# Peptides against a protein of PDB entry 4AID: the designs that were tried, part 201

Target 1, 242 residues: chain A of PDB entry 4AID
Amino acid sequence: FDIKRKTIEWGGKTLVLETGRIARQADGAVLATMGETVVLATAVFAKSQKPGQDFFPLTVNYQEKTFAAGKIPGGFFKREGRPSEKETLVSRLIDRPIRPLFVKGFKNEVQVVVTVLQHDLENDPDILGMVAASAALCLSGAPFMGPIGAARVGWVDGAYVLNPTLDEMKESKMDLVVAGTADAVMMVESEIQELSEEIVLGGVNFAHQQMQAVIDAIIDLAEHAAKEPFAFEPEDTDAIKA

## One batch from the design tools (peptide; made by RFdiffusion4, then SolubleMPNN)

Design b2_p28_3_s2 (from b2_p28_3, 11 letters changed)
Fold by OpenDDE base, seed 4:
Structure b2_p28_3_s2 (fold): chain B 242 residues (1-242), chain A 28 residues (1-28)
Amino acid sequence: as target 1 above (242 residues)
Amino acid sequence: EKEIAEKLREEYLKKLLESSTEPYVPAP
């Protein structure tokens, strides 16, 4: 197997992005690890548009499998067959920043699946899932104008903390999730406890700065392992309606 | 404890999604 791996130190933790070992039938597949939290992201896209397709059919599914449930807080309470509230929320969290980055006029079906394989009880798989999904799309050959990076920012003892642990988050006055490209912030989600707008904006900037290393790592992985870009020419038909 | 941590996390994720801010462009 031609296994490609990128490893970086990120926020005092080892981030590993790996492709080529698992889910080789997908257009893109990335095994991502941070600490001992492990996720598999897969990207699959249709090579043709369905007749009469009028919208971009992107589906993003984040899932925490039952085999990991023993290590996932509340994973024991997941009824088989319905996404939890968390799985629904994280699926949206991944969807939001990636959806705008597809080439305009691309209406082929795209499916992104992020599966939590292991949880260390310190590193939340949501951020790792966002990174892995971005990487899987960049490897797939889909007309995706990524990568995106993602980061969580806490505010602990008057300082920004990159990707705080679940325990550090109990002391944090901020939980700020940011996703973006190299050039732009695409999504901000925040819970703030009595912090100034200045501190929050500083947190967004901090997140965007800190995610550059992840973006660069995805680019490096893609340069070595990406499939050939899917030959897609946007039909000029959407240019006539502008 | 685990159930409380999950509820807090779900409530947390819910509020995160509800508190979505407009995209910010960092100052160069």
Scores: peptide ipSAE 0.006, ipTM 0.343, DockQ to the pose 0.025; fails the geometry check
Fold by OpenDDE base, seed 3:
Structure b2_p28_3_s2 (fold): chain B 242 residues (1-242), chain A 28 residues (1-28)
Amino acid sequence: as target 1 above (242 residues)
Amino acid sequence: EKEIAEKLREEYLKKLLESSTEPYVPAP
């Protein structure tokens, strides 16, 4: 097995990104670990466009496996075959920042699947899933202009906390999820309790600064393990405005 | 051929994910 692994310290936790062990028939596949939370992200894309395809057919599916349900808060009530509310929300959370980063005119089917394999009850798999999905896309050869990083920011005892634990989040006055590229913030989701705009904007900046280490880790992994870029000619949309 | 390979890949990935009955524990 040609296993490539990148390990970084991130917010006082070890983040591991691994490829080459499992899901090798995917275009990209990444096993991501933080603490004892483990996710598998896979990216697959069609090598041709369907006749009459008029929109970009990206599907993102975040799933928490039934075998992990005893370790996942609220996992006991998953009906087999339908996404939970959480799975639907996290699927959208992953979709939002990645969708704009595909090259214009690319209308081949893309499927991103993020599967929670283990949950430690401290590290939320949503942020880890965003990171893993980004890494899997960067490895795939799809015309994806990533990577993205992601971070959660809390506000505890008058300070920013990177990727607070589920217990720290109970004391947090902020749940701020940020995703972005090296250069730009692509998505912000926030739940805030009586904080100033200055603190919130500072939280977005803090998140974007802290995710750079993750972006760099994905780039380093891709330099060693990415597939050749898929040969695609983007639609020249600038020629129609003349 | 390409479309068949894509479908087979999707089916394989689905099966792989469904066959995962044990949590992956990274070795330290």
Scores: peptide ipSAE 0.013, ipTM 0.370, DockQ to the pose 0.041
Fold by OpenDDE base, seed 1:
Structure b2_p28_3_s2 (fold): chain B 242 residues (1-242), chain A 28 residues (1-28)
Amino acid sequence: as target 1 above (242 residues)
Amino acid sequence: EKEIAEKLREEYLKKLLESSTEPYVPAP
């Protein structure tokens, strides 16, 4: 198997991005690991536009499989077939920062699926899922102007904490999820308990700085493992509406 | 039509995931 792997230390944890082992029939597929939390991201895109397609048909599906549910808090009764509230929320967290990074006028169907394979009860698979989805898209050859990075920032004992554990988050006055490119913040989601705007803005900046190592890791993986870019020329009419 | 194509792809990706489900045990 032609397996390519990138490993970095990130926030005091080992992040591994791997491709070539699983889901080879996808356009892009990345197995991402942080601690003992493991996610698989797959990206698939249509090679043609559907007739009369007026909008960009991106679907993002984050799912926590039942076999991982034995380690997932609250996993005891995942009824097969309906997304949980968490799965719906995380699907949106992944969708929001990636959607605007597709080349304008691209209206081929894109499907991103992130599957939690293992959960360590310390590292939340949401951030890892965002990173894995970004990496899978960069490997796919889709006209995606990523990568994005992502980070969670906590505020514990008067300091920023990168990707706090689930236990550290109980003591955190901030749950700040940031996603962005090398140059820009694309998404901020925050739950905050009585913190100043200055601390929150500092948290966004901290997140954006800390995600650069992840962005660089995705680029390095893509340089070695990406498929040839899909030849897409936007129709002139869609380019003008920028 | 959208719903059918979405279901077919979900089924395809489910099959892709099911066929690949040797649990990734991180190499020690």
Scores: peptide ipSAE 0.013, ipTM 0.398, DockQ to the pose 0.057
Fold by OpenDDE base, seed 2:
Structure b2_p28_3_s2 (fold): chain B 242 residues (1-242), chain A 28 residues (1-28)
Amino acid sequence: as target 1 above (242 residues)
Amino acid sequence: EKEIAEKLREEYLKKLLESSTEPYVPAP
C-alpha cells in the first residue's frame, strides 16, 4: 500500500495526517489523529454534472459511529438513522468554510464524510474533522481551492490556548472556532463569556496564525499524495452578460 | 454507466464506513 503520512507538533500535541491505508475507493481519504482522537475523512465527487443541475450539490456528513459512542462524552445509544444535534452542528461547521472554495460553476455532486473512529475524551473531533476534510478534498483532485486550516481558541487564566482539552474548556471564557486559508479567515464561530472585542479579535488572529502549520502540513501531504486535478473548465459566466 | 458506478461507489463507501472497522490506532 502506498501510505503517505505527515506528522507535526501542533499546540503541544502530535497531529498525524495519513492517506493510502483505508477508504481507497474515495477520491480523497485521510485518517487524522490528534492525541488519541481519530477521524476518517472521505471526499467523493461526481465526474459529470447531472442534467438540469442548477446549484452546487455539496453534502457534508459528520458522524460519530456507535463503536466510538462508548468513548464519546454524552454519546448515548444513538438511534440508527438520525444525526444527533452535535453531528448536525459539526457537519455545518465543516461545510461553511469549504463550500465557498470550490471553483465557481462546478456543479458536480460532492460528498464529504467525516467519521469519528476514536475519542480520547480530551481532543474534540470537530477541529480534527475540519482538518481531515480539508486534507481529503486537497487529495481528491476536486476543483477545491483549499486547503483550509482550523483551530479552537480558549481563554484560560488570561491567555489564549490553542485547541483546549475538554477539561480546559470548562475553565475557558471563550470557545472560538476559526477556519481559514493561508491568506483569509473563512469562518468564525464563537461562544464568549464577557470578553472584550479586542480579546476576541486577538483570538481570531491567534487561531489564523496557529493554523498555518496545519495548512502547510496538508500542502506537503498533497504534494506527495494528491490525485491529478480533475479537468474542469469553468463556464465563462461573464460572457453570458453580453 | 458512470452515474451507476458513482452511486455504487457512494453506497460502497457508506457500507465501508458502516462496517465495524476496528478503531485504527495509529502507531505513535
Scores: peptide ipSAE 0.007, ipTM 0.374, DockQ to the pose 0.041

Design b2_p28_3_s3 (from b2_p28_3, 14 letters changed)
Fold by OpenDDE base, seed 1:
Structure b2_p28_3_s3 (fold): chain B 242 residues (1-242), chain A 28 residues (1-28)
Amino acid sequence: as target 1 above (242 residues)
Amino acid sequence: EKEEAEKLRKEFLEELEKSSKEPYVPAY
């Protein structure tokens, strides 16, 4: 087994990105760990476009499986069934920053699945899931112009907190989720309690700065473990606008 | 509890191994 691993210290926690142990049949697969929260991201893409495909068929599924639910706060035995509100929300949080980064004209089916394997009751698996999904796509060979990083920012005791714990979030006046590339913010989602726009903008900048270490870690992992890029030439649709 | 979680994890990994051989057709 050729297991590649990247480890960084991030927000006072150890982030581990691992590939080659699990789901080796996927185009990309990453086991990501922060604290004792563990997620598996898998990326699979079709090697051809379906006839008549007019849109980009990206599906993102975040799942908090029942085996982790015994450690998930409020985790009733989620019977096999409809995604929870949380699972639906986090699937969208992962989709939003990823979707724009595919090469224009790529219309092959892409599936990203993020599965929570363990929850430590401190570290929310959503940010970890975003990071893992980004890493899995970068390893896959899909025409994905990532990586993205992600971060949560809290505002506790008049300071920014990177990836606050679930307990720190109870005291936080801000729940700010940011995703972006090295160069750009791609997504912001925020719940704010009576904070100035200046503090919020400062939080976005703080998040974008702090996610660079994650972006660099994904790049380093990809340099050592990525598959060969899928040979995709976008149809020169710019030639139709001339 | 731990044994049941390990069993479900194993079953899930086996399902992931099966489902990743089949292009996951999203159930529309």
Scores: peptide ipSAE 0.018, ipTM 0.472, DockQ to the pose 0.148
Fold by OpenDDE base, seed 3:
Structure b2_p28_3_s3 (fold): chain B 242 residues (1-242), chain A 28 residues (1-28)
Amino acid sequence: as target 1 above (242 residues)
Amino acid sequence: EKEEAEKLRKEFLEELEKSSKEPYVPAY
């Protein structure tokens, strides 16, 4: 097994990104761990475009498996076959920042699956899932202009907290999820209680600064484990302006 | 292509079910 692993300290927690053990048949696969929360992201893409495909067919599926459900808050009622509200929301959180980063004109089917394998009840698997999905895409050879990083920012006792625990979030006046590239913020989602615009903007900046270590970790992993880039020539869409 | 992605998903889920019998304990 050619297992590649990157480990960093991130917000006072150990983040591990691993590839080469599980799902090796996928185009990209990353096992990501923070605390005792574990997710597996897989990326698979079609090598051809379907005839008449007019839109980019990206599908993101975040799922929390039933074996993890005994440790997942609210996991008891997963009726087989429909995503929960959380699974639907997190699938969208992952989709939003990655969709714009595919090369324009690429219309091959792309499937990203993020599976929660373990939950520690401290570290939310959503941020970890975003990071793992980004890493899996960077390893896949798909024409993806990532990586993205992601971070949650809380406001506890008058300070920013990177990736607050579920217990710290009870005391937080802010739930701010940010995703971005090295150069740009791509997505912001926020729930805020009576905070100034200055504190919120400072939170976005704090998130973007703190995610650089994750972006660098994904790049380092990709340099050692990425597949050859898929040979894709974008159709010259500028030729239709004549 | 869809069949290969579905096969990959199925094989992955079956491998996950086999590996899920032991909780992935991160080796510290």
Scores: peptide ipSAE 0.019, ipTM 0.490, DockQ to the pose 0.049
Fold by OpenDDE base, seed 2:
Structure b2_p28_3_s3 (fold): chain B 242 residues (1-242), chain A 28 residues (1-28)
Amino acid sequence: as target 1 above (242 residues)
Amino acid sequence: EKEEAEKLRKEFLEELEKSSKEPYVPAY
């Protein structure tokens, strides 16, 4: 196997992005680790558009498998079936920042699957899932104008905390999830307890600054492991409707 | 329980390595 790995220190934790060991049949596949939380992201895209396809068919599925559930807080034996509320919310959280970064007019089917393989009870797999999905798309050759980075920001004892642990989050006055490119914030999701707008805006800026190391790590991995870009030219008709 | 979870994890990873290019889409 040609295994490529990028490792960085991020918020006092080791982030590892690995490709080439698992799910090699996918267009992109990344095993991401932060602390001892582990996710597998896979990206697959159709090489042709379906006849009569009028919208961009992106599907994002975040899933917590039963074998990981015994290590996930509140993880009851999830029977095979309907996604949980958490799985639905995180799938949308991953979808929101990546969807607008596909080349306009691209209407080939794209499937992103993020599977939680391990949880350390400290690092939430949602942020790691966003990072892994971004990396898998960048490796895939799909016409995706990423990478995105992501970060969670807490406010503990009058300071910003990057990717607070689940225990630190109990004391946090802020749960701020930010996703963005190198140049722009693409998504903000926040739960805030009576903080000033200045502190919140400072948190968004802090998140965007701290995610640059992740963006750079994805770029470095892609330079060494990305597939050739899929040859896609948008039809002139889709450029006129923007 | 832990050994069974590790077994299921291993079986799942082996299935993913053998799977087609189509990712497992859970039936809604």
Scores: peptide ipSAE 0.016, ipTM 0.502, DockQ to the pose 0.171
Fold by OpenDDE base, seed 4:
Structure b2_p28_3_s3 (fold): chain B 242 residues (1-242), chain A 28 residues (1-28)
Amino acid sequence: as target 1 above (242 residues)
Amino acid sequence: EKEEAEKLRKEFLEELEKSSKEPYVPAY
């Protein structure tokens, strides 16, 4: 088995990105670990467009498996078959920053699945899932102009905290989730308690700076483990509608 | 309240788009 692994220290925690051990049938697959929280991201894309496909068919599914759900805060026994509110929200958080980064005119079906395998009750799988999904897409050969990084920022005791624990988040005046490329912020989602705009803007900048190490880690992993880029040329007909 | 929060969110996003266009050269 050709297993590639990248390990970095990130916000005082060890982030591990691993490929080649599991889900090898996917176009890209990344096992990401932070603390004892573990997620598997898989990316699969169709090698052809469906006849008459008029939109980009990207599907992102974040899933907290029932075996992990017994430890997930707010994850009561999910009845099989409907995404929870959290799964729906996190699926959107992953979708939002990645969707714009696909090459214009690419209308092949893309499926990203993020599965929570383990939860440590300290590190939320959402940020880890965003990072893992980005990495899986970069490995897949899909025409994805990533990577994205992601970070959560808290405000605790008058300071920014990178990826606060679930316990630190109880004392945080900010829940700020940021995703972006090396060059740009692509998505912000925030819940804020009585903070100045200056502090919040500073939090976004802090997140974007802190995610660079993750972006670099994904690039390094992709340089060593990415599949050959899928040969895709946009049809000239899509260029005329710009 | 909700309209004021949406307005603040919109102003915030517009400032983020302005701030992200200035290449923050991190002073390393």
Scores: peptide ipSAE 0.000, ipTM 0.322, DockQ to the pose 0.015

Design b2_p28_3_s4 (from b2_p28_3, 12 letters changed)
Fold by OpenDDE base, seed 4:
Structure b2_p28_3_s4 (fold): chain B 242 residues (1-242), chain A 28 residues (1-28)
Amino acid sequence: as target 1 above (242 residues)
Amino acid sequence: EEEEAKKLREEYLEELLKSSTEPYVPAF
């Protein structure tokens, strides 16, 4: 098996991005680890458009598979079949920044699945899931103009904290999730307790700065492990205006 | 209401970021 790994230190934690071992049948597949939290992202895309497809059919599905009942915060034994509120929320958090980065006119079906395999009860798998999904898309050969990075920012004791632990988050006055490209912020999601706009904006800038190391890590992984780009020519939208 | 307020806050923060960050192109 040709296993490629990228390892970086990120916010005082080891981030590992791995491809080539698991889910090799996907177009892209990344096993991402931060602390002892582990997620598998898979990206698959159709090689043709469905007849009469008018919209871009992207589906993002984040799943917290409770292989260990009781080790996921708020993961009561939800009977198989309906996504949790968290799973629905995180699926949207992943979808929002990636959707606009697909090449205009691409209407082939794309499915991104992020599966939480392990949770350490310190590192939330949502940020890791965003990073893994980005990496899986970059490896897939889909016409995706990523990577995105992602970061959570807390505000603890008058300082920004990158990817606070679940325990640090109890003391945080900010839960700020940011996703972006190297050049731009693509998504901001925030819960804030009585902080100035200046602190919040500084938090987004801090997140965007700190995610560059992740973006670079995804690029380096893709240079060594990406599939050949899918041959996609955007339909000349100018030909329909004649 | 809460989702709309959340979206409006997000759009506002994104606009403020675009206005306050002169793109610090790190000259590496």
Scores: peptide ipSAE 0.000, ipTM 0.315, DockQ to the pose 0.016; fails the geometry check
Fold by OpenDDE base, seed 1:
Structure b2_p28_3_s4 (fold): chain B 242 residues (1-242), chain A 28 residues (1-28)
Amino acid sequence: as target 1 above (242 residues)
Amino acid sequence: EEEEAKKLREEYLEELLKSSTEPYVPAF
């Protein structure tokens, strides 16, 4: 097994990005760990477009396996069934920042699957899932103009907290999820309890600053483990309008 | 419960490792 691993300290926690051990048949596959929370992200893309495909067929599926859910608060052993509300929301949370980063005109099917394998009851798998999905796409050779980073920001005792624990979040006046590239914020999702716009904007900036270490870690992993880029030339639809 | 969860995780990881030797056919 050619296992590549990147480890960084991030928000006072160890983030590990690993590839080459699991799901090697995927175009990209990343096992990501923060604390004792573990997610597997896989990225797969079709090597051809379906005839008559008029939209970009990206599917993002975040799932919490029942064995991980046994530690998840309120985790009844939900047998294989309809996605939970959380799984649906996190799937959209991952989709939103990555969708616009695919090369314009790419209409091959892309499937991103994020599977929660372990939950430590402290670190929410959503941010870790976003990071892992970004890394898996960067490793895949798909025409993805990432990486993205992601961060959650809390506001506890009059300070920003990077990726607050589930217990710290109970005391937080802000649940701010940010995703972006090195240069741009791509997505903001926020639940806020009576905070000034200045504090919220400062939280977005804090998140974007703190995610750079993750972006750099994904780049470093990709330099050592990425597949060759898929040869995709967008049909120059602008050349047909000239 | 924790031992059963650990076992189910190990079984799932073993399945993923076995599938890693087969060509990934996306379930279309």
Scores: peptide ipSAE 0.093, ipTM 0.661, DockQ to the pose 0.279
Fold by OpenDDE base, seed 3:
Structure b2_p28_3_s4 (fold): chain B 242 residues (1-242), chain A 28 residues (1-28)
Amino acid sequence: as target 1 above (242 residues)
Amino acid sequence: EEEEAKKLREEYLEELLKSSTEPYVPAF
C-alpha cells in the first residue's frame, strides 16, 4: 500500500490526513483524524457527461454510521434509510463552499461521501468532514479549483477559540463556521449571542487565517498523492457575448 | 467490546470500499 500521510498541529490538536490505505476505488479518498474523531471522505466523478445534462450534478452526502452512534450525541434514533437533520445540514455545509470551485461547464456527475467512522465526544466531525472532502477532491483529478479550508470559531471568556470542543461550545457566545480558499472566504454560517459586528468580522478573519495551515496541508498531500488531472476543456461561455 | 467494535469498523470499511463504487442516492 502506498500510504501518504500529512500531520499538523491545528488549534492545539493533531490533524492527520491519510490516503492510499482505504477506498482506493474512489477517484479521491482521505481518512482524516482530529483527536479520536475519524472521518472518511471519498470523491468520485463520471468520466463523461450524460446526454442533455443542463446543470452540474454534484451530490454531497455526510453520514454518521450506526457503530459510531453509541458515541454520537443524539445518534440513537437513526431510522434506516433517511438522513438525519444533522446529516442534511452538514451535507449542505460541505456542498456550499465546494460547488462554486468546479470549472465552469463541467457537468459530469460528482459524488462526495463523508462518513463518520469514530466520534470522541469532543471534536465535531463537521469541520473535519469539510477538510476531508476538500482533500479528497484535490486528490481525485476532478476539475476542482480548491482546496478549501474550514474552521469553527467560538467566543469564550472574551477570546476567539479555534474549533472549540463540544464542552467549550456550551460556554461560547458564537458558533461561527467559515470555509474558504487561500485567497477568499466562500461560506459563513453563524449563530451569535449579543456580540458586536466587529467581534463577528474578527472571527471570520481569525477563521480564514487559521485555516491556511489546513489548506497548506492539503496542498502538500496533493503534491505527493493526487491523480493526474482529468482532461477537461471548459465551455467558453464568454464567446456567446460577442 | 473494543475488539468487536474494531471488527465491525473493518467490516464496515470493506462494505464502504464496495459501495463507494456506486453513487449512493439516499432514498428519500
Scores: peptide ipSAE 0.098, ipTM 0.650, DockQ to the pose 0.106
Fold by OpenDDE base, seed 5:
Structure b2_p28_3_s4 (fold): chain B 242 residues (1-242), chain A 28 residues (1-28)
Amino acid sequence: as target 1 above (242 residues)
Amino acid sequence: EEEEAKKLREEYLEELLKSSTEPYVPAF
C-alpha cells in the first residue's frame, strides 16, 4: 500500500490527512483525524457527461455511522436510510464552498461522501469533514479548483478560539464556520449572540488566516498523492461568437 | 501514550473497515 500522510498542529490539535489505505477504488479518498474524531471522505466522478445533462450533478452526503453515534450522548440508533437534520445541514455546509470551484462547463456526475467513523465528543466532525472532502477532491483528478480550507471560530472569554470543543462551544457567544481558498472566503455560516459586527468580521479574517495551514497541508498531500488531472476542456463557447 | 492511542485507533479503524461495508463508492 502506498500510504501518504500529512500531519500538522492546528488550533492546539493534531490534524492528520491520510490517503492510500482505505477506499482506494474512489477517485480520491482521505482519512482525516482531528483529536480522536475520524472521518473518511471519498470523491468519485464520472469520466463522461450524461447525454442532455444541463446542470452540474454534484452530490455531497455527510453521514454519521451508528457505531460513532453510540458514543455520542443523545445519539439514538439512527434507522439506516433518512439523513438526520445534522447530516443534512453538514452535507449542505460541505457542498456550498466546493460547488463554485468546479471548472465551468464540467457536468460529469460527482459524488462526495463524508463518513464519520469516530467521534471524541470534543471535536465536531463537520469541520474535519469539510477539510477531508476538499482533500479528497484535490486528490481525485476532478477539475476542482481547490483546495478549500475550513475553520470554526468561537468567542470565549473575550477571545477568538479556533475549532472550539463542544464544551467550549457551550460558553461561546459565536459559532462561526468559514470556508475559503488561499485567496478568498467562499462561505460563512454564523450563529451569533450579542457580538459587534467588528468582532464577527474579525472572526472571519481569523478563520481565513488559520485555515491557510490546512490549505497548505492539502496541497502538500496532493503533490505526493494526487491522480493525474482529468483531461477536461470546456467547450470553447467563444468559437461560436466569431 | 500517543503511539498507543494511534495504534488503538488504527486497529479500531481496521476493524471498522472490515466490518463496514466498503463505503459506497458509486461504481460509475
Scores: peptide ipSAE 0.023, ipTM 0.562, DockQ to the pose 0.088

